Peptides against a protein of PDB entry 8HF1. Designs and how they scored, part 154

Target 1, 320 residues: chain A of PDB entry 8HF1
Amino acid sequence: NVMLYATKPTEVMVSFPHQEQVLTVTRLISAEIEKFYVSLDLMNIGVQPIRRSKSLQCLRDPSKKSFVKQLFNDFLYQMKEYGIYAASIAIISLIVEFDIKRRQAETLSVKLMHRTALTLCEKIRHLLVQKLQDMTYDDDDDNVNTEEVIMNFSTPKVQRFLMSLKVSFADKDPKDICCLVFVERRYTCKCIYGLLLNYIQSTPELRNVLTPQFMVGRNNISPDFESVLERKWQKSAIQQFRDGNANLMICSSVLEEGIDVQACNHVFILDPVKTFNMYVQSKGRARTTEAKFVLFTADKEREKTIQQIYQYRKAHNDIA

## One batch from the design tools (peptide; made by RFdiffusion4, then SolubleMPNN)

Design b2_p20_4_s1 (from b2_p20_4, 12 letters changed)
Fold by OpenDDE base, seed 5:
Structure b2_p20_4_s1 (fold): chain B 320 residues (1-320), chain A 20 residues (1-20)
Amino acid sequence: as target 1 above (320 residues)
Amino acid sequence: PKYVTVEEVEKKLEEYKKKK
């Protein structure tokens, strides 16, 4: 009985300096969002008719104000955690979401709320793009998508992630690459996907090597129409990754929903591992020969992260 | 786990740039 001991992945921890990028533009954006929250709280949206849709969340905020605040809070988180360049991509996702919600609005008050949110997003987009252009001599939007601009306007975490990709995959055969990138939040998948597309396009060593895709979990929150497009997109993205047409997949906690992904040779955990289940499920995908499992940690949190990973390893070895 | 410092990643990136 040769128990095929699945080759244990090589675990790597990359440390990065914790720098709060306190830029004037990020303070200005945060202050504009806070002013918008005060205005939003004063808006009388009225009691929306309870649509008999089975989703429990329609009961929690009939005004939909909490959903608007959640999207801006997720944007502020992405700007803080990933940097201004990632924020310039993240704001486009908010523009798309608020335009959809504006068109779907049943009341004039809700339509006005989403219109005001959209106007704020366009202002934020302009402030972000203008800040990216401060390093470029040309006002052309394409000139802000260079490797240099992406690196300079990314957080130390994202810089170390991009460097780790370049060192790991530069000039490799794309057939030999099966990479997963785990992030905590759904909206981060789209943001990091857009960032990686631009980074790969701007990095000659990666252009013909990495083909990224992303996976977004079902939003159980918003019912029928968005869920069908997301399901079709998710099915297509998984199929492209299975067929080898994509070799890098960005995932949130979606792999806990029983999505069977192939055995990967690289797994990157971009955000902190908060649960034992996330550790086991993500590490369990790094099951090829010479597989790498890469973690990112702030220098200030390094010792705490080491202790937590050690506890997870011990618990995993005691169950196996 | 193998710990990779910032300096080790930067050094590997520089070594990669010098080999091209």
Scores: peptide ipSAE 0.030, ipTM 0.519, DockQ to the pose 0.035
Fold by OpenDDE base, seed 4:
Structure b2_p20_4_s1 (fold): chain B 320 residues (1-320), chain A 20 residues (1-20)
Amino acid sequence: as target 1 above (320 residues)
Amino acid sequence: PKYVTVEEVEKKLEEYKKKK
C-alpha cells in the first residue's frame, strides 16, 4: 500500500530540441544490424526443446532468435534516445550477454548464432569508439570518458539531464542528496548507470558527491529466469540506497521493483511519462514541498506533455 | 539548498557551448 500522501513537490519541465542530425556512424550501425537480421532469419537453429517448466509462462520463452533481436532493438533505441556515448556503454552489455549465451549454448547452431551476434557487437563497439576518438582534440589521450566527450556525444535530453545533475548537486553534502532517476526500459538503467559513473568521475564538483546505483527491473514474465545474481544485485542496490551508501538510484519501474525507499528530494523522469500510474508512483517518491519532480520533453511535444501532466494532476487531486 | 531552475540549467548549457 503506497499511501498516496498528497505530496506537492515542485514540478519542473525541462524542454530539449529535437536532434535531427543523424550521424553517419548511426546509419552504418543500423545498416549492419539490418543485414544481420536477414542472416539471422536464414539461420536454422532447430526446434528449441520446450523446457517443461511447470508454469505455462515458459511457453513465452522467446525463441533464441527473438531474444537476440530484442537486445539489438533495445540497443538501437538507446543509441537514438541517449546518443552514441550511451550506445558505447550499452554495446558492452550486449557483448557480455551474448558471450554468456554462447557459452550456455546446447547446440552448435545456437552457439554459432550467438558468436555471429558477438562479432557484430565488436564491430559496432569499434565504430562507436572510433567516432568518440575522432572528436578528441588531443591525439594522445585515448580517454573518451571526459565531460566534454560525454556531453558532445549525448542527445540534447541527456545533455540537459547531466547539466541538471551538475548544477543541482555540485559541491553538496552527499547526505543531503536522495535522487531517483526513472527510465522506461530495463537495459537503459545499466546504460545510464555506466554513463553516470564516467560523467561523475570526469566532473570534479560531482566526485565524492554522487554515488549512483541501478535497479534491474523484475521481469514479471518469469521469476524462474531471474538469475540468483540479479536478485542479489537488486537487494544489494536497494540496501545501499537505504543505508545512504548510494544517493542516486536509476529505476525502470516503481511498481515492478517494489521500491521501499525513503522519501527523495529529487525525482528525474528521463523518458516520457506514458501512464497515470507511473506519474503518481514516481511523484509519490518526492514527499516534501522542497522536493523536485523533473520531467524532460522535446520542444515539439511540450504542449502535449503539459496537457497530459495537467490531466494527471487533476486525476490525482480527484482521488486524493 | 539552492534549487536549480530550468533557466539556470539552460544558461549553464549555453555557457558550456560558448567555452568551446
Scores: peptide ipSAE 0.024, ipTM 0.610, DockQ to the pose 0.047
Fold by OpenDDE base, seed 2:
Structure b2_p20_4_s1 (fold): chain B 320 residues (1-320), chain A 20 residues (1-20)
Amino acid sequence: as target 1 above (320 residues)
Amino acid sequence: PKYVTVEEVEKKLEEYKKKK
């Protein structure tokens, strides 16, 4: 039970234009992923021997093809929802994942599948980086991490989010800031974290003001080696946020069970609030007297979002 | 909710840039 203490946060709703930036590069990337899915379906990966120690979930897809498709589908979602700049960061996470899975492959066929996926990710990365460089006259990779490039290659939602951070936190004392950013998906936490690091570093008004961290929910702890490193990293990130060494925490909605995060003065909901629990839990973290609870909505969905938030407020007041 | 328009955010950002 998140005890909602007596101070109701100021609720703010930021609207953004619904603009589908359908760039030629995004169409090309989508078409390359679709071609890869056809190739992937034709791959004979064989039946993997059921290791007794792998959770019952590994029994459902002996080929691991569904997991490969899930990662690319999550990438396509991030590219659509956050833009090309965010996609250039998101693809690195896929490269790392497929390289690990390639090294851990017990069969030549599985090794080849992950190698093919990795080759596609490197092609996608090159296409994204090349497109970011089209605005930079210099060939140096550091020039793609400017405030201008980040803003121009981000969706209107992400642009309004970054502008809201700059307006809210420019030249403030870092000690006076305790900010949460909620996102829907696990992989979005790392992507938005990388984007924020580069944005903060490129924005003089924020460089010494915001120190971001990210946290992923515990419910998807696969017993794999990655889960041990991720658990260690999550514990460190939470501790840094508790100690005040970080003042902005990016969280996935899966924070539902058992992570006590400090009382915050700012809560940003970057993705749509899909559940009453998400509304109550995220709002319940904005506990200071001057706390702000900021929602983002597309202009087309504004009325629907208002009605949904009204219903959540009513339901919350009926329980409280 | 208090509504903040795109124009209000942009205006505040411009006002902030002009004060520096």
Scores: peptide ipSAE 0.029, ipTM 0.634, DockQ to the pose 0.036
Fold by OpenDDE base, seed 1:
Structure b2_p20_4_s1 (fold): chain B 320 residues (1-320), chain A 20 residues (1-20)
Amino acid sequence: as target 1 above (320 residues)
Amino acid sequence: PKYVTVEEVEKKLEEYKKKK
């Protein structure tokens, strides 16, 4: 029972400036998505046969339009919260998902809807990559994956996170590292994983030190949407982390679902702590006094974050 | 970046609440 350990890790707060990325490319992408939503609302896709898949998500949107909007809204959130570089990785996940949905489409109208969404994602990807290349002299796609490009096109939150990793783990023995990174959304896990792979590969001091993996929460609401491949990949990622073949694990809500991850010496909370359970479970993975529990907060939200953490700490001490 | 412990910040916040 993770609740029984009154773990007193060293709690660390990293503040970052709240900077809205007011880039022309971000505005253009948002406007193209908004135009697409208007077009999507006008699309007649007909009445879809309610396949009795036990997934509550399939039951909520018989039109499948809300799922398309959800993916683009999640992308817009990631672009805002993590930056253009992270968005260039996040859009690939949408491309893959819409290509799968296009191939699985039972009607021509649904196939066309997913094709239109896919074409928009390809346009967005091109706009993002072109903007990343504006800082590189060479047309080679590999030049966009430099430490400099990653840092310059990441939000202040992500910059502080990457700096915190570099300072914490530069030139350390990989065996001494057991790191968890908590994020809110499943798609953020994949995005931050891809960003970390590229950052580690571009940062000599972290090469052969950090081996990242990711784990997405099981969608308890729609186990049918979790591909057998995703479940196999999650099991493999957990096993690699247990065996020490990976020393950094990116997680979304996984501990709430009863996935037993080992005790770690570093726990990073990249997104705001929204629930008491998330606080207790994530903190409960940092079992030693030497373990670091690192929170990220915008300077504007710092006081509110501190008050929230204090309330959670008090509530935890009243239960322990 | 200077890491500030949550405990140090909580102490400062309590001191700030006592001064108001």
Scores: peptide ipSAE 0.021, ipTM 0.445, DockQ to the pose 0.017

Design b2_p20_4_s2 (from b2_p20_4, 12 letters changed)
Fold by OpenDDE base, seed 4:
Structure b2_p20_4_s2 (fold): chain B 320 residues (1-320), chain A 20 residues (1-20)
Amino acid sequence: as target 1 above (320 residues)
Amino acid sequence: PPYVTVEEVEERLAKYKKLK
């Protein structure tokens, strides 16, 4: 239990300006998703055969419409919280998921629903990529994966996170780095992983320094129904991080799931700390006084965040 | 696989663009 460790890491709070990127493209994408929800509600997909497979997958809305809406809502959240560059990566994960669901569809109506969702994702991807290309000075370089494009099309939170990585790790020995990045949502792990791969590749000072991995939280609803492939991948990612073959791990609820991750010298909390348990568990991975525990806060929420962290520190010291 | 690397996703997209 991480709560048993008296940890005194150096706590750092990085502030960022609250900027609602009111891009025309983000408004257009939101409006297209809303139109799609109206169309989706009108779709008659029939009664799905309750596959009596004992898998709690039967607790997913028998219409499968709720799952489609969940994926687009998670995409809209990522676009808002991380920016249009991160959204261009996030939409690809939706394309893959809807293509899998389309191929696995038991009925023509469900197949059509996933095909319509897939077509919308392709349109969204085109709009995002086109907007990323608008700032490339060289019309001939289709490479939207430059440090400049990544920074310009990321939210102030993500910009400050990337800058904090560059300042913390530029030209360091990879062996001296053990970094955790905590995010709230499982889908954000994949999105930020893809963003970091492109950022590290475009940043010479980090290219041979940071080797990222990600860990998606176990589906707490049914660990028994995790695909054998997901479990194998999680074990491989944890093992690579233990062996030092990866030195940065992006994770959501890894500590709540009882996954034993080693002690780290850097812990970044990219999303707001919502619970005392999340605070104690994430901070408990930074075991030394030299270890950094880095929080990100909007300037508008700075005071509220300071007070919340102070309350968590007090409560932690009263238990330790 | 549920954990598709960005590269595998880009390859799948490139294949999907070629199939249109």
Scores: peptide ipSAE 0.000, ipTM 0.311, DockQ to the pose 0.028
Fold by OpenDDE base, seed 1:
Structure b2_p20_4_s2 (fold): chain B 320 residues (1-320), chain A 20 residues (1-20)
Amino acid sequence: as target 1 above (320 residues)
Amino acid sequence: PPYVTVEEVEERLAKYKKLK
């Protein structure tokens, strides 16, 4: 029970400038997704057989169209919140998911729907990669993964996060590092993980210092969507983090689901703290006074964030 | 660059502000 720990970590707020994406490529991608939604709404995929899959998600989406829209909406969110570079990684997760769904399709109409979604994802991937290559001198795909490209094509929030990692952990002993990174959405874990791998590899001061892993919360809503691979990955990632073979763990809501992660000396909250439980559970992983609990906030939302954290601190002290 | 430059981020790397 993490609430029982008198956690007094050093709370830190990192402010970043609010920047709206005004890029032609992001507008083009958004417009292509909106056109696809119009086409998707016109698609007659028939009555889908109610597979007795006990997954509440399969029960909630009888048309399978809502799931397709959810993935693209999650992608649009990630592109907005994390930037073009993160979006280039996020789109790969959509490609993988739609290819699985295309292969699992019971009807030709559903197969066609997922094929159309895949074709759009490949177009989006090409547009993103082409935009990343505009900053590279060489046509080699490996050249888009430089520190410079990652930083230049990341939102101010992500830039500040990466720099906060560099400042905190450059040339440190890997054994002295136990870092948690909390994100709101499960797909963000994979996206930020891929971004961090490339950033760490491209940053000499971090290359042998940080070993990232990610863990997605178990969607209790759909045990059937939790592939055997995802469950194996979670178990392996947790074990590597416990054994010290990984020293940075990216998590989505995992602590609310009773996954016991060790006490950490750094906790980063990359996304806004939306619930008191998330605040208490994430902060409860930073158990020492020397531990850092780092929040990110847009400058325009700074006062609102401070007030919200104050309310959560008060509520926590009234329960503890 | 489409976002804030690395240099602008470095210049604006305010030291970790402790939430008082």
Scores: peptide ipSAE 0.026, ipTM 0.601, DockQ to the pose 0.114
Fold by OpenDDE base, seed 5:
Structure b2_p20_4_s2 (fold): chain B 320 residues (1-320), chain A 20 residues (1-20)
Amino acid sequence: as target 1 above (320 residues)
Amino acid sequence: PPYVTVEEVEERLAKYKKLK
């Protein structure tokens, strides 16, 4: 009965204004992706040989077109939810993924498809970087990784998250910090990790305080396509966090799969809590006496979020 | 800037700290 002795963490809710992205660059990028989808649908990739791999995904889209669309849809989601700066990091992950898939392509048609996707990602990267540079007064300072640029090109949610980190951890002993950051999507882990590395490096009060790591959830739909590299990275990241060589871990549903992580003093939920299990498992990691459980919500969704968290809290107390 | 300025975020957070 380990649930009975859990010190209840202090629950904190941080509200942020809902801001619709009115940026010309984001509209241009979205239009280029939609134009690419029309072109992609017209591409004859041929019947891909059904690999006898038992993975359910190989059965649904033998053309691999849906996977390409999924990556761009995940990018569009990250650009919308986290901002242009986060999108400039997220696009690099797509470039890497499409380059790998281009090299692994068994047919010329599939190779060409991934090449066309890669060329679009390079164009998107250029548009994003150019927009980040528009705020640097000095044409000679290619350093788009300043605290100011990161903050100004991040969504209100990400701005509040970064400021909450700065306020919570500025000039603290790194040994006193055990922080989890939960995100919904696996690709967000890498994106927010890259953003945090640059933010911590640009923020003197955090540079020697926070050492981030990330864990990506297992690709349950295609475990055969989970690179040996991703599995090695996960194992190394978990070990560094256990050994205290990292004090901030960004994770998705990985902790739901029974990865035992030590008791933490801070848990941030960057994305909406969608399930009771996510609430219980994430909150159940905040086990120290002074532990904080921090939620982020849009002002428009604040009341709905409060009601949902109250229901989860009640249900958790009725089981414990 | 495309989003709220750093200064506006800091002012809003400073107000939030004073209300707790």
Scores: peptide ipSAE 0.021, ipTM 0.552, DockQ to the pose 0.102
Fold by OpenDDE base, seed 3:
Structure b2_p20_4_s2 (fold): chain B 320 residues (1-320), chain A 20 residues (1-20)
Amino acid sequence: as target 1 above (320 residues)
Amino acid sequence: PPYVTVEEVEERLAKYKKLK
């Protein structure tokens, strides 16, 4: 019995410079969100109607305010970690979510809260789009989705990621590509998917080469109607990736053990590897001959990241 | 530009292709 030892993937570390976003628009957006949090804390949302005990009702109102704050905190994180271009896509997802919650609101006070959040999101969207247009020297080309605009308004991490895709996949046969991209947060999957669609469409060497999909981890919190549509979307996206109709899959770190994804030749980890489990599960998908496992690190965190990956590699080799 | 220029990124990657 020749145990065909699965060929260990080649591990690659890509470094990027740490740049703080010094953009006036980023500071303005952060200040508008902070002002909105002060206003949100002063909003009387009132006691929700009595389908469950009085004690659970007092906990529901904080949960609705906390959910609104969580969405804006996730947006601020995406703007900081991925840049202004990614933020212009991320804000659309908040607009859609707050419009759904506004329509589903059982009380006038909750409806008004979600309407105020939606109005802030439209203001933020306008500020972001205006800033993207200010760099298009040609007043006549309303197209903010060029390779140049995407690259100039993306963080050094995202720039190195996009260039690593171009270098790895330019002019290749789509059938020879099976790529996974891991991100930490659920909302980042959809944001990076929208960014990749626009980047691939603006890059001739990739237009007919890469077909991206995204998969969001199962939201165990609420079996709402959205969770059924999300489960249908996840099944469709996985099936397209299995059938070869998609060759790049963006997923959150929660590839739970139950998603049978085919052996991949490329695995990109866009966000920091925070756990041994993330390292083992993501690396374990790079199983083809000459498979690549690519990590991104800030130059300031490079030594700490190398030490952490060495400890994970040692622990994995001691178990395997 | 607010970030590292596209040209600087391309030049660094072209150097990396020559080292492989």
Scores: peptide ipSAE 0.026, ipTM 0.584, DockQ to the pose 0.101

